Peptides against a protein of PDB entry 3T7K. Designs and how they scored, part 7

Target 1, 248 residues: chain A of PDB entry 3T7K
Amino acid sequence: KAEKILARFNELPNYDLKAVCTGCFHDGFNEVDIEILNQLGIKIFDNIKETDKLNCIFAPKILRTEKFLKSLSFEPLKFALKPEFIIDLLKQIHSKKDKLSQININLFDYEINGINESIISKTKLPTKVFERANIRCINLVNDIPGGVDTIGSVLKAHGIEKINVLRSKKCTFEDIIPNDVSKQENGGIFKYVLIVTKASQVKKFTKLINDRDKNETILIVEWNWCVESIFHLNVDFTSKKNVLYQKK

## One batch from the design tools (peptide; aimed at target 1 H26)

Design b1_p10_3_s2 (made by RFdiffusion4, then SolubleMPNN; from b1_p10_3, 3 letters changed)
Fold by OpenDDE base, seed 4:
Structure b1_p10_3_s2 (fold): chain B 248 residues (1-248), chain A 10 residues (1-10)
Amino acid sequence: as target 1 above (248 residues)
Amino acid sequence: SNIDVELPDV
């Protein structure tokens, strides 16, 4: 069926998109439209797998979904597009009235607001955002909203190698892992990095660390600190936003 | 339906 629909076009674009969708297309696509998209070099995947070499995300705007956050870790993210790209594309293809010899849809007209070339360019870097920030090993409280698996998966996609889950009520100093990074000359390295949800956790962990390892550097942040770092593909250590405790 | 839930702000 798709072949018959596309046969009216003299030339078909090859968009070379391997995409996931978030915040759009909840009902998916019918088999004909999937086949049409595939013939245009647009493959939509249900889930993110590294092996699929994803390069695109469809979303109406910047979202705090697992898929959106992980899309910024694609190597590279080539396109972050509004769902209107697919809608307009399929509309043109299904239109019987237009003697369209060609599909006239430009990807650049459908960019997600706030995902600019500066962000896209950073996805071409050989390093991940937290890797560049010298954050390799973190401590994550077990009561984090969204769950440790989801949050941990996003953080790992962005270059955190080790996530230590802390049982906030039962943990001791010995349960806290150091951020084992070799001293690079030009980057603020924090020995202890923690993501917490409550002021009581800040008080607990700062006490535990300062009582046992008084001279060490500590960074305690909210999840929003990670999200903002991901959205900018840069860690701003000068910002106090979403930083709960910092000791240099 | 795996509704992609936005991860909470707080």
Scores: peptide ipSAE 0.398, ipTM 0.876, DockQ to the pose 0.740
OpenDDE base, seeds 1, 2, 3, 5: peptide ipSAE 0.396, 0.390, 0.395, 0.390; ipTM 0.878, 0.869, 0.876, 0.871

Design b1_p10_3_s3 (made by RFdiffusion4, then SolubleMPNN; from b1_p10_3 with T5K E9D)
Fold by OpenDDE base, seed 5:
Structure b1_p10_3_s3 (fold): chain B 248 residues (1-248), chain A 10 residues (1-10)
Amino acid sequence: as target 1 above (248 residues)
Amino acid sequence: SNIDKELPDT
């Protein structure tokens, strides 16, 4: 059926998209449309797997979903597109009116607002955002909204190698792991990096660290600090936004 | 599903 529908076109584009969707296409696609998309080089996957070599995200806007955040870790993310790309494409293909010799849909017209070339270019870097920031090992409180697994998965996608989950009520200094990064000459490295949810945790962890490992560098942030860093694919250590405690 | 929950704003 898809072949018959596409047979009216003299030339078919190959978009070469391996995509996931977030915040759109909740009901998925019918069998015919998925076949059409496949013939146009558009493969839509349900979940993110490294083996699929995903290069595209469909979303109506920048979202704080696991998929969207992880899409910024694609190697590279080639396109972040609005769902209207697919909608308009399928509409054109199913249109009976014009014997269109070709499909006239330019994917560049459907870029998600705020995901610009600067962001896309950073996904081509050989390193991940937190890797570039010399953040390898973090401490994550167990009561983080969204859950440690989801949050941890996003963070790992962006170059954090080790996530230590802290039992916020019961943890001691010995439970806190250092950010074991070889000192690069030019990079401010925080020995302790923590993602916390409460001011009481800031007080607790700062005390524990300062009492046992005096004068060490500490960075305590909110989850939003990570999100902003991901959305920009850059860690701004000059910003105090979402930083709860910093000791240089 | 393409229904993804937004992670919390902290």
Scores: peptide ipSAE 0.472, ipTM 0.915, DockQ to the pose 0.740
OpenDDE base, seeds 1, 2, 3, 4: peptide ipSAE 0.463, 0.472, 0.472, 0.470; ipTM 0.910, 0.915, 0.917, 0.916

Design b1_p10_3_s4 (made by RFdiffusion4, then SolubleMPNN; from b1_p10_3, 5 letters changed)
Fold by OpenDDE base, seed 5:
Structure b1_p10_3_s4 (fold): chain B 248 residues (1-248), chain A 10 residues (1-10)
Amino acid sequence: as target 1 above (248 residues)
Amino acid sequence: MKIDKELPDV
């Protein structure tokens, strides 16, 4: 059926998109539209898998979804597009009125606001955002909203290798893992990096670390610190935003 | 498709 619909076009674009959707297309696509999109080089996946070599996300705007946050870890993220790209494309293709010999939809017209070339360019870097920030091992409290698995999966996509889940009520100093990064000369390496949800946890972990390892560097942040770092694909260690405790 | 929930702002 798709072939018959597309046969009216003399030339078909190849968009070369391997995409996921977030905040849009909840009902999915019908079989014919999936076939049409596939013939245009647009493949939509339900889930993010590294093997799929995803290069695109569809979303109405910047979202704090697992998929959106992980899309910024694609290698590279080529396009972050509004769902209107697909809507307008399919509308043009299904149009009986348009005696168009070609599809006239430019994907660059559908960029998500706030995902600019500066962000896209950083996805071409050989390193992930937290890797560049010398954050390899983190401590994550077990009571984090959104769950340790989802948050941990996002953090791993962005270069955190080891996530240590801390039992907030029962943890001791021995439960806290160091950020074991080889001293690069040029970066303030924090020996202890923690993501926490409450001021009481800041007090607890700061005390535990300072009582046992007094001279070491500590970074305690909120989840929002990670999100902002992901959205910018840069860690700003000069910012106090979402930093709960810092000891250099 | 599953509705992707935004992760909490915490």
Scores: peptide ipSAE 0.441, ipTM 0.909, DockQ to the pose 0.806
OpenDDE base, seeds 1, 2, 3, 4: peptide ipSAE 0.436, 0.438, 0.436, 0.438; ipTM 0.905, 0.908, 0.905, 0.906

Design b1_p10_4 (made by RFdiffusion4)
Pose (drawn by RFdiffusion4):
Order: sequence, then C-alpha cells, then structure tokens
Structure b1_p10_4 (pose): chain A 234 residues (1-94, 102-181, 189-248), chain P 10 residues (1-10)
Amino acid sequence: KAEKILARFNELPNYDLKAVCTGCFHDGFNEVDIEILNQLGIKIFDNIKETDKLNCIFAPKILRTEKFLKSLSFEPLKFALKPEFIIDLLKQIHQININLFDYEINGINESIISKTKLPTKVFERANIRCINLVNDIPGGVDTIGSVLKAHGIEKINVLRSKKCTFEDIIPNDVIFKYVLIVTKASQVKKFTKLINDRDKNETILIVEWNWCVESIFHLNVDFTSKKNVLYQKK
Amino acid sequence: SDSLQPDDYS
C-alpha cells in the first residue's frame, strides 16, 4: 500500500535517520505514513536504547525532556530537527526534495552538535564521576539518574536528605572529593556540616539540578560559573 | 531549580 504511494517516484532518498521525537508525535503516525518513512531510511523509536545508535532528534525547540537531554549523548547526534521536516516530507509524498538543512532546532548549532563526537561524555570530561543526589529531586531520581548516567556519571548515590549520615555519602572517585545535587538550602547546611566535621580538608561541590542541565545544553561543565552553584570548597 | 519537562511539552 505504501509501496503504491511510493511507486509514483523515480527514486527515493535515504535520509538515514534513527530518531526519537520529544514534544511531538507522541504515539506514531498512521501505518502508511510509518511504512513510507522506513522506505526513506527514517526510523523513529519509542524510547532511547543505547544499542540502536540513534542519531537524530525531532523537537519543536530546545526542551528539558529526558529525551532531549539524552539526545545530547548520542554517538554522535547528527541531526536535531523540527517536526516540520517529517510534516513537509509526508505532505510532498502524498520528486522528493525535502532537505535536512531547512529545519534546524533554533539554538542547537553545529558547535554543540559536534561535541557529541567527542570520545568523552560531558561529566566524564569534568571529572564528575560519582555523585550524591537527594531523593526529593524534581523529576525523581530514576529519570534524573538515567539522564546523568547517559552523560558520563557512573555512580548515582541517592540520599534520603532528612535521614542520611556522613557514612551514606559517597566520594567522587576518578577534582571535587564530594559532589552533591540538592534541592534545598536546608540540605546545603546539613551536608556541609557533616562533611566538614568528618573530612575537613577535602573538597566539596554542591549544585542544583539546573547546573547539570546547563552543562548538558552546552556540552561543557563551566567551573568558573557561579550560576546554580550553591556551595563549593576548593 | 526547575524540574524536567513532560515528554509531550511543546
């Protein structure tokens, strides 16, 4: 059936996209539209799996979804495209000349896309390997944890902020000895006291979740930035 | 600090 639709074309391009959509196409398209996309070398997965080697993201704009943040750890991310690409493509299908250049997500330029080819992840480059994360983090620890691990963090230690003792805090073994992601000023006081009491001469970095988000959007951890840094001892 | 956006957020 989709072949009949495509039989009217002399030649079909191979867009070679392995993509997820975020902020768009939240189920699929109709079955015909889907089979057409595959015939054009466009495959859209429901969720991100490391072994599918996704290279593309469809999104109306830069988004803070798990999908968009994880797309910045594709190996490599080749295309970050507005949904209008698929829309214009299917409109024409129903010769093919829709291109991969008229549909960039504004704010995601080549300089950032290119960093996804780097042989390291953003937090791996920053020597942030093992972190502590408060249990009450917005988005929940499982998701935030998945995003951070996708960006080079190996160990996520979750702290029940009200209950945890110093012994629960894991060092950042790879440089900050202790890295914590927190929500409340109430947590900054408790953690600096605990660590200062028990490991006075060591280094600490306490940041908000937004510090991690900014680092991912820039694919760079800027240690000279005070934005979203709640406490540091270096 | 801001939370994650929902997947359907556009």

Design b1_p10_4_s1 (made by RFdiffusion4, then SolubleMPNN; from b1_p10_4, 6 letters changed)
Fold by OpenDDE base, seed 5:
Structure b1_p10_4_s1 (fold): chain B 248 residues (1-248), chain A 10 residues (1-10)
Amino acid sequence: as target 1 above (248 residues)
Amino acid sequence: MEGLEPEDAS
């Protein structure tokens, strides 16, 4: 069926998109539309897998979904597009009225607001955002909203190698792992990096660390610190935003 | 603290 629909066009674009969707297309696509999209070089996947070499995300706007956050770790993220790209594309293709010899949909017209070339360019870097920030090992509290698995998966996508889950009520100093990073010359390296949810955890962990490992560097942040770092594909250590405790 | 948004915005 798709071939017959597309046969009216003398030339078909190849968009070369391997995409996931977030915040849109919850009902999926019908078989004909999937086939059409496939013929146009648009493949939509249900889940993010590294093997799929995803390069695109569809979303109505910047979202704090797992898929959106992970899309910024794609190698590279080529396009972050509004769902209207697909909608308008399919509409044009299904339109019998337009004696269009060519599909005239430019994907650049459908960029998600706030995902600019500066962000896209950073996805071409050989390193991940937290890797560049010398954050390899983190401590994550077990009561984090969204769950440690999902949060951990996002963080790993962005270069965190080791996530130590802290049982906030039961943890001791021995449960806290250091950020095992070789001192590179110019980067602020924090020996202890922790993501926490509440002020009581800050008090607990700062005490535990300072009592047992005096004078070491500590960074305790909220999840929003990670999110902002991901959205900018840069860690700003000069910002105190979403930083709950910092000892340099 | 804004957690993760659900994938399916209901």
Scores: peptide ipSAE 0.327, ipTM 0.859, DockQ to the pose 0.713
OpenDDE base, seeds 1, 2, 3, 4: peptide ipSAE 0.324, 0.322, 0.322, 0.323; ipTM 0.862, 0.860, 0.860, 0.862

Design b1_p10_4_s2 (made by RFdiffusion4, then SolubleMPNN; from b1_p10_4, 8 letters changed)
Fold by OpenDDE base, seed 1:
Structure b1_p10_4_s2 (fold): chain B 248 residues (1-248), chain A 10 residues (1-10)
Amino acid sequence: as target 1 above (248 residues)
Amino acid sequence: MEGLESESES
């Protein structure tokens, strides 16, 4: 069916998109439209897998979904597009009225607001955002909204190698792992990095660490610190935004 | 604290 619909075009673009969708297309696509998109070099996947070499995300805006946050770890993310790209493309392809010899849809007209070329260019860097920030090992409280598995998966996609889950009520100093990064002479490396949800956890962990390891560096942040770092593909250690405790 | 946004809420 798709071949007959596409046969009216003398030339078909190859968009070379391997995409996931978030906050759009919940009902998916019909079989004919999937076949059309595939012939245009647009492949939509249900889930993110590294093996698929994903390069695109469809979303109506910047979202805090697992898929959106992980899309900023693609190597590279080529395009972050509004769902209207697919909608307008399919409308043009199904339109019988236009004696269009060619499909006239520009990908750049459908960019997600706030995902600019500066962000896209950072996805071409050989390192991940937390790797560049010298954050390799973190401590994560077990009561984090969204769950430790999902949050941990996002953080790992962005270069955190080890996530230690802390049982906030029962944990001791011995349960807290150090951020095992080689001392770069000039870099503000934090020995202890923690993501917490409550002020009581900040008080607990700062006391545990300072009582046992008084002279060490500590960074305690909320989840929003990670999200902002991901959205900018940069960690700003000069900002106090979403930082609950810092000791240099 | 805003957690993860769900796929169903967007």
Scores: peptide ipSAE 0.242, ipTM 0.850, DockQ to the pose 0.762
OpenDDE base, seeds 2, 3, 4, 5: peptide ipSAE 0.239, 0.238, 0.242, 0.237; ipTM 0.849, 0.848, 0.851, 0.849

Design b1_p10_4_s3 (made by RFdiffusion4, then SolubleMPNN; from b1_p10_4, 5 letters changed)
Fold by OpenDDE base, seed 4:
Structure b1_p10_4_s3 (fold): chain B 248 residues (1-248), chain A 10 residues (1-10)
Amino acid sequence: as target 1 above (248 residues)
Amino acid sequence: MEGLEADDYS
C-alpha cells in the first residue's frame, strides 16, 4: 500500500532520521504511515537505546520528559523537530489533489523553539555535559520525584558514571560518595555532589560532610539544576539558580 | 521541586 502511495512522486527524499517521540503521537502511527516514513528514511523508535544511534527527537516544544532530556545526549542530535513535520509530510503524501512531483517539506522549518544550532553543535562534542563539568560521581536522594532509575538514567546519558542512591533518613557520612575526578587546572571540582529534594536534606548532608570532611568542596543542587544544565548543554557554576548549597 | 514530566501530556 505504501509503495503505491509513494509511486506518484518522481523523487523521494531520504531524511535519515532515527527518532523518538515525546509529548506527541500518543496513538502512534498506522502500518501504512510507518512504512511511508521508513521509505523516506524516517524510523521512529518506541524507546531510546544506544545501539539504535538515534539522531532525532519529535516534540511540540522543549519538555522535561526522559526522552527529551536524553535526546540532548544523542551523538549527535541532528534534529529536534515539531510533530508538524510528520503531520505535514503525511498530509502531502496522502493528498490526491496535489499533482506533486516532489515532497516539499524542509526539516529546518520545523525546528523546536529553543533548540538552536548552538545546542546542536554541543551534541557533536566528544564529551557529555556533566563530564565537561567534572561531575563523575553523584549522590541522589531516594525520594526524588520521577524515581532514581529514571533520573539516574538521564544523568548517566549525560556523562555521570556513578549514581549513589542515598536513603535520606538512614544515611550516614560513610554512605556519601566523593566525586572522584582528577584535579584539572581550569575547572571547579566539587568533592561532594548531591541532588536533593528538601531543605532538611541540605541541612543533614552539609552537617555530615562538614563535621567529617570540613575543608572539602560541596555542591548540593535540586533536579532543576541538572535540567537547566542539560537544556543548555553547559554547566554554569556562576549561577546560583537551583543551587541549594555550595562550598568552594 | 518539579520532577520529570510524563511522556504523554494532554
Scores: peptide ipSAE 0.214, ipTM 0.834, DockQ to the pose 0.791
OpenDDE base, seeds 1, 2, 3, 5: peptide ipSAE 0.206, 0.204, 0.206, 0.206; ipTM 0.834, 0.833, 0.832, 0.830

Design b1_p10_4_s4 (made by RFdiffusion4, then SolubleMPNN; from b1_p10_4, 8 letters changed)
Fold by OpenDDE base, seed 5:
Structure b1_p10_4_s4 (fold): chain B 248 residues (1-248), chain A 10 residues (1-10)
Amino acid sequence: as target 1 above (248 residues)
Amino acid sequence: MEPLESETAS
């Protein structure tokens, strides 16, 4: 059926999009529209898998969803587009009134506000944001909102290799893992990196570390520190925003 | 601390 609908166009664009959606299209697409999109080189996936080589995210705006955060780890993220791209595209295709020989929808007109070329360009880097920041191993409290699996999955997508889940009530110093990175000359390396939710955890972990491993570097942050780092695809170690404790 | 937004929260 899609072929018959598209047959009225002399030329079809190939958008070459492998996309996920977040904050939009919750009801999905009908079979005909999926087929239409596929013929236009737009493939929408339900979930993020590395094997799918995703290059696009559809969202109405910058979101703090798992999919949106992970989309910034795509290699590269080529496009971050508003859902109106698909809406307008399908509308044009289904319109019998438009004697259009061509589909005239430009991807660049549908960019998500705040996802600029500077962000897109950083997704072409050979390294992930936390990898560039010399953060390989982190400690994550088990009571983090969103759950350790989801948060951990986002962090791993952005170059965290090892996530140690701390049982905040029961953990000892021996449960805290060091950020095992080779000293690179110019990067501030924190031996202990922790993501926490409460001031009591800051007090606990700082005490445990300072009592047992004196003079070591410690970074304790909120989840928002990670989110801001992801949204900028850069870790700003000069910023104290969302940093709960820092010892250099 | 703003939690992760739900994928279905529109």
Scores: peptide ipSAE 0.291, ipTM 0.866, DockQ to the pose 0.810
OpenDDE base, seeds 1, 2, 3, 4: peptide ipSAE 0.286, 0.287, 0.286, 0.287; ipTM 0.863, 0.864, 0.859, 0.864

Design b1_p10_5 (made by RFdiffusion4)
Pose (drawn by RFdiffusion4):
Structure b1_p10_5 (pose): chain A 234 residues (1-94, 102-181, 189-248), chain P 10 residues (1-10)
Amino acid sequence: KAEKILARFNELPNYDLKAVCTGCFHDGFNEVDIEILNQLGIKIFDNIKETDKLNCIFAPKILRTEKFLKSLSFEPLKFALKPEFIIDLLKQIHQININLFDYEINGINESIISKTKLPTKVFERANIRCINLVNDIPGGVDTIGSVLKAHGIEKINVLRSKKCTFEDIIPNDVIFKYVLIVTKASQVKKFTKLINDRDKNETILIVEWNWCVESIFHLNVDFTSKKNVLYQKK
Amino acid sequence: AHIDEEIPET
């Protein structure tokens, strides 16, 4: 059936996209539209799996979704495209000349896309390997944790902030000895006291979740930035 | 539908 629709075309382009959508196409399209996209070398997965080697993301804009943040750890991310690409493409299908250049997500330029080819992840480059994360983090630890691990963090230690003792805190073994992601000033006081009491001469970095988000959007951890840094001892 | 949500700020 989709072949009939496509039989009208002398030649079909191979867009070669393995993509997820975020902020769009939250189920699929109709079955015809889907089979057409595959015939054009466009495959859209429901969720991100490391072994599908996704290279594209469809989104109306830069978004803070798990999918958008994880798309910045594709190996490599080749295309970050507005949904209008698929829309214009299917409109024309129903010769094919829709291109991959008229549909960039504004704010995601080549300089950022290119960093996804780097042989390292953003937090791996920053020597942030093992972190502690408060259990009350907005988005929940499973998701935030998945995003951070997709960006080079190997160990996520979750702290029940009200209950945890110093012994629960894991060092950042790879440089900050202790890295914590927190929500409340009430947590900054408790953790600096605990660590200062038990490991006085060591280094600490305490940041908000937004610090990690900015680092991912820039694919760079800027240690000279005070933005979203709640406490540091270096 | 499986609507995607942004991760909140802190």

Design b1_p10_5_s1 (made by RFdiffusion4, then SolubleMPNN; from b1_p10_5, 6 letters changed)
Fold by OpenDDE base, seed 2:
Structure b1_p10_5_s1 (fold): chain B 248 residues (1-248), chain A 10 residues (1-10)
Amino acid sequence: as target 1 above (248 residues)
Amino acid sequence: SKIDKELPDV
């Protein structure tokens, strides 16, 4: 059926998209439309798997979903597109009007606002955002909204190797792991990096660390610090935004 | 439909 529909075109583009969707297409696509998209080089996956070599995300805007955050870790993310790309494409293809010689839809007209070329270019870097920031091991409180598994998975996609989950009420100093990074010359390495949810945790962890490991470097941040770092594919250590405690 | 949940703004 898709072949008969596409036979109206003399030339078919190959978009070379391996995509996931977030905040759109919740009901999926019918079999014919999936086949059409596949013939145009557009493959849509339900879930993110590294083996699929995903290079695209469809979303109406920047979202704080697991899929959106992880899409910024694609190698590279070639395109971040609005769902209107697919909608307009399928609409043009299903149109019974005149013999359209060509599909004239430009991917660049459908870019998600706020995902610019600067962000896309950073996805071509050989390192992940937290790797570049010398953050390898972090401590995450167990009461974090969204759950430690989801948040941990996003952080790992962006280069954090070890997520230590702290039982915030019961944890001791011995439960806190150091950020084990070899001192490279050009970046301030924090020995302890923690993601927390409340001011009482800041007080607790700062006391525990300062009492037992005096004069060490500490970074305590909110989840939003990680999100902003991901959205920009850059960690700004000069910003105090979403930083709850910092000791250099 | 599997709706992707936005992670909380915390």
Scores: peptide ipSAE 0.452, ipTM 0.903, DockQ to the pose 0.872
OpenDDE base, seeds 1, 3, 4, 5: peptide ipSAE 0.446, 0.449, 0.449, 0.450; ipTM 0.900, 0.902, 0.902, 0.902

Design b1_p10_5_s2 (made by RFdiffusion4, then SolubleMPNN; from b1_p10_5, 6 letters changed)
Fold by OpenDDE base, seed 5:
Structure b1_p10_5_s2 (fold): chain B 248 residues (1-248), chain A 10 residues (1-10)
Amino acid sequence: as target 1 above (248 residues)
Amino acid sequence: MKIDKELPDV
């Protein structure tokens, strides 16, 4: 059926998109539209898998979804597009009125606001955002909203290798893992990096670390610190935003 | 498709 619909076009674009959707297309696509999109080089996946070599996300705007946050870890993220790209494309293709010999939809017209070339360019870097920030091992409290698995999966996509889940009520100093990064000369390496949800946890972990390892560097942040770092694909260690405790 | 929930702002 798709072939018959597309046969009216003399030339078909190849968009070369391997995409996921977030905040849009909840009902999915019908079989014919999936076939049409596939013939245009647009493949939509339900889930993010590294093997799929995803290069695109569809979303109405910047979202704090697992998929959106992980899309910024694609290698590279080529396009972050509004769902209107697909809507307008399919509308043009299904149009009986348009005696168009070609599809006239430019994907660059559908960029998500706030995902600019500066962000896209950083996805071409050989390193992930937290890797560049010398954050390899983190401590994550077990009571984090959104769950340790989802948050941990996002953090791993962005270069955190080891996530240590801390039992907030029962943890001791021995439960806290160091950020074991080889001293690069040029970066303030924090020996202890923690993501926490409450001021009481800041007090607890700061005390535990300072009582046992007094001279070491500590970074305690909120989840929002990670999100902002992901959205910018840069860690700003000069910012106090979402930093709960810092000891250099 | 599953509705992707935004992760909490915490």
Scores: peptide ipSAE 0.441, ipTM 0.909, DockQ to the pose 0.806
OpenDDE base, seeds 1, 2, 3, 4: peptide ipSAE 0.436, 0.438, 0.436, 0.438; ipTM 0.905, 0.908, 0.905, 0.906

Design b1_p10_5_s3 (made by RFdiffusion4, then SolubleMPNN; from b1_p10_5, 7 letters changed)
Fold by OpenDDE base, seed 4:
Structure b1_p10_5_s3 (fold): chain B 248 residues (1-248), chain A 10 residues (1-10)
Amino acid sequence: as target 1 above (248 residues)
Amino acid sequence: MKVDKELPDV
C-alpha cells in the first residue's frame, strides 16, 4: 500500500534516521505509515538499544525522560526533531494534490528548541560527558525518585561505569565507593561523588567521609546536577546550582 | 506505547 502512495513522487528523500520518540506518538503509527517512513529512511524504534545505532530523537521539546536524556548520548545524535516533522511529512505524502513531484520537508526546520549545533557537535566527541568530567564511579541513594535502575541507566549511557547504590539508612563509610580515576593529572577529580535527595543524607555522608577520610575531595549533588550536565553535554564545576556539598 | 515518564525534578 505504501508503494502505491509513494509512486506519485518522482524522487524520495532518504533521511537516514534511526529514531526513538518521547512525549509524542503515544498511539504509535499504523502499518502503512511505518512502511512509508521506512521507505524514506526513517526507522522508529520502541526502545533504545546500542546495537540499533540510533541517531535521532523525536520530542516536542527538551524533556526529562529516560529516552530524551539517553538520546544525548547517541554517537552521534544527528537530529533532535519535533514530531511536526513526521506529521507534516505524512500529510504531504497523503495529500491527493497531483502536483507534488517532490517531498518538500527540511529536517532543519523542525529542530527541538534548545538542542543547537553546539550540543549536537559534543555528541561527536569520542568521550561521554561524565567521562570528560572524570566521574567514573558514583554513589546513588536507593530512595531516589525515578528509581535507581532508570537513573543508573541514564548515567551509564553518559559514561559513568560504576553505580553504587547506597541504602541511605543502613550504609556505613565502607559502603561508599571512591571515584577511581587514577590517570588524569589535570585538575579537580573528586574522590567521592554522591547523588542524594535529602539534606539529612548530605549530613550523614559528609560526616562519614570526613571522619574516616578527612583530606579527600567530595562532591554531593542532586539529580538535577546530572540532568543539567547532560542537557549541556558539559559539567560546569564552577556552578553551585544543584550542588549540595563540595570539598575541593 | 507506554507514556515515557519524566524523571522527577528533585
Scores: peptide ipSAE 0.453, ipTM 0.910, DockQ to the pose 0.826
OpenDDE base, seeds 1, 2, 3, 5: peptide ipSAE 0.449, 0.449, 0.451, 0.451; ipTM 0.908, 0.911, 0.910, 0.912

Design b1_p10_5_s4 (made by RFdiffusion4, then SolubleMPNN; from b1_p10_5, 4 letters changed)
Fold by OpenDDE base, seed 5:
Structure b1_p10_5_s4 (fold): chain B 248 residues (1-248), chain A 10 residues (1-10)
Amino acid sequence: as target 1 above (248 residues)
Amino acid sequence: AKIDKELPDT
């Protein structure tokens, strides 16, 4: 059926998209449309898997979904597109009116607002955002909203190698892991990096660390610090936004 | 329909 529909076009584009969707297409696509998209080089996957070599995200806007956040870790993310790309494409293909010799949909017209070339270019870097920031090992409180698995998965996608889950009520200093990064000459490395949810945790962890490992560097942030870092694909250590405690 | 949940705003 898809072949018959596409046969009216003299030339078919190959968009070379391997995509996931977030915040759109909740009901998926019908069999014919998925076949059409496949013939146009658009493959839509239900979930993010590294093996699929995903290069595209469909979303109506920047979202704080797991998929959207992880899409910024694609190698590279080639396109972040509004769902209207698919909608308009399928509309054009199913249109009976114009004997269009070609499909006239430019994917560049459908870029998600706020995902610009600067962001896309950073996804071509050989390193991940937290890797570039010398954040390899973090401590994550177990009571983090969204759950440690989801949050941890996003963080790992962005170059955090080790996530230590802290039992916020029961943890001791010995439960806190250092950010074991070889000192690069020019990079401010925080020995202890923690993602917390409560001011009481800040007080607890700062005390535990300062009492046992005096004068060490500490970074305690909110989840939003990570999100902002991901959305910008850059860690701004000059910003105090979403930083709960910092000791240099 | 699976709706992707936005992760919390902290």
Scores: peptide ipSAE 0.540, ipTM 0.923, DockQ to the pose 0.879
OpenDDE base, seeds 1, 2, 3, 4: peptide ipSAE 0.537, 0.540, 0.538, 0.538; ipTM 0.923, 0.923, 0.924, 0.923

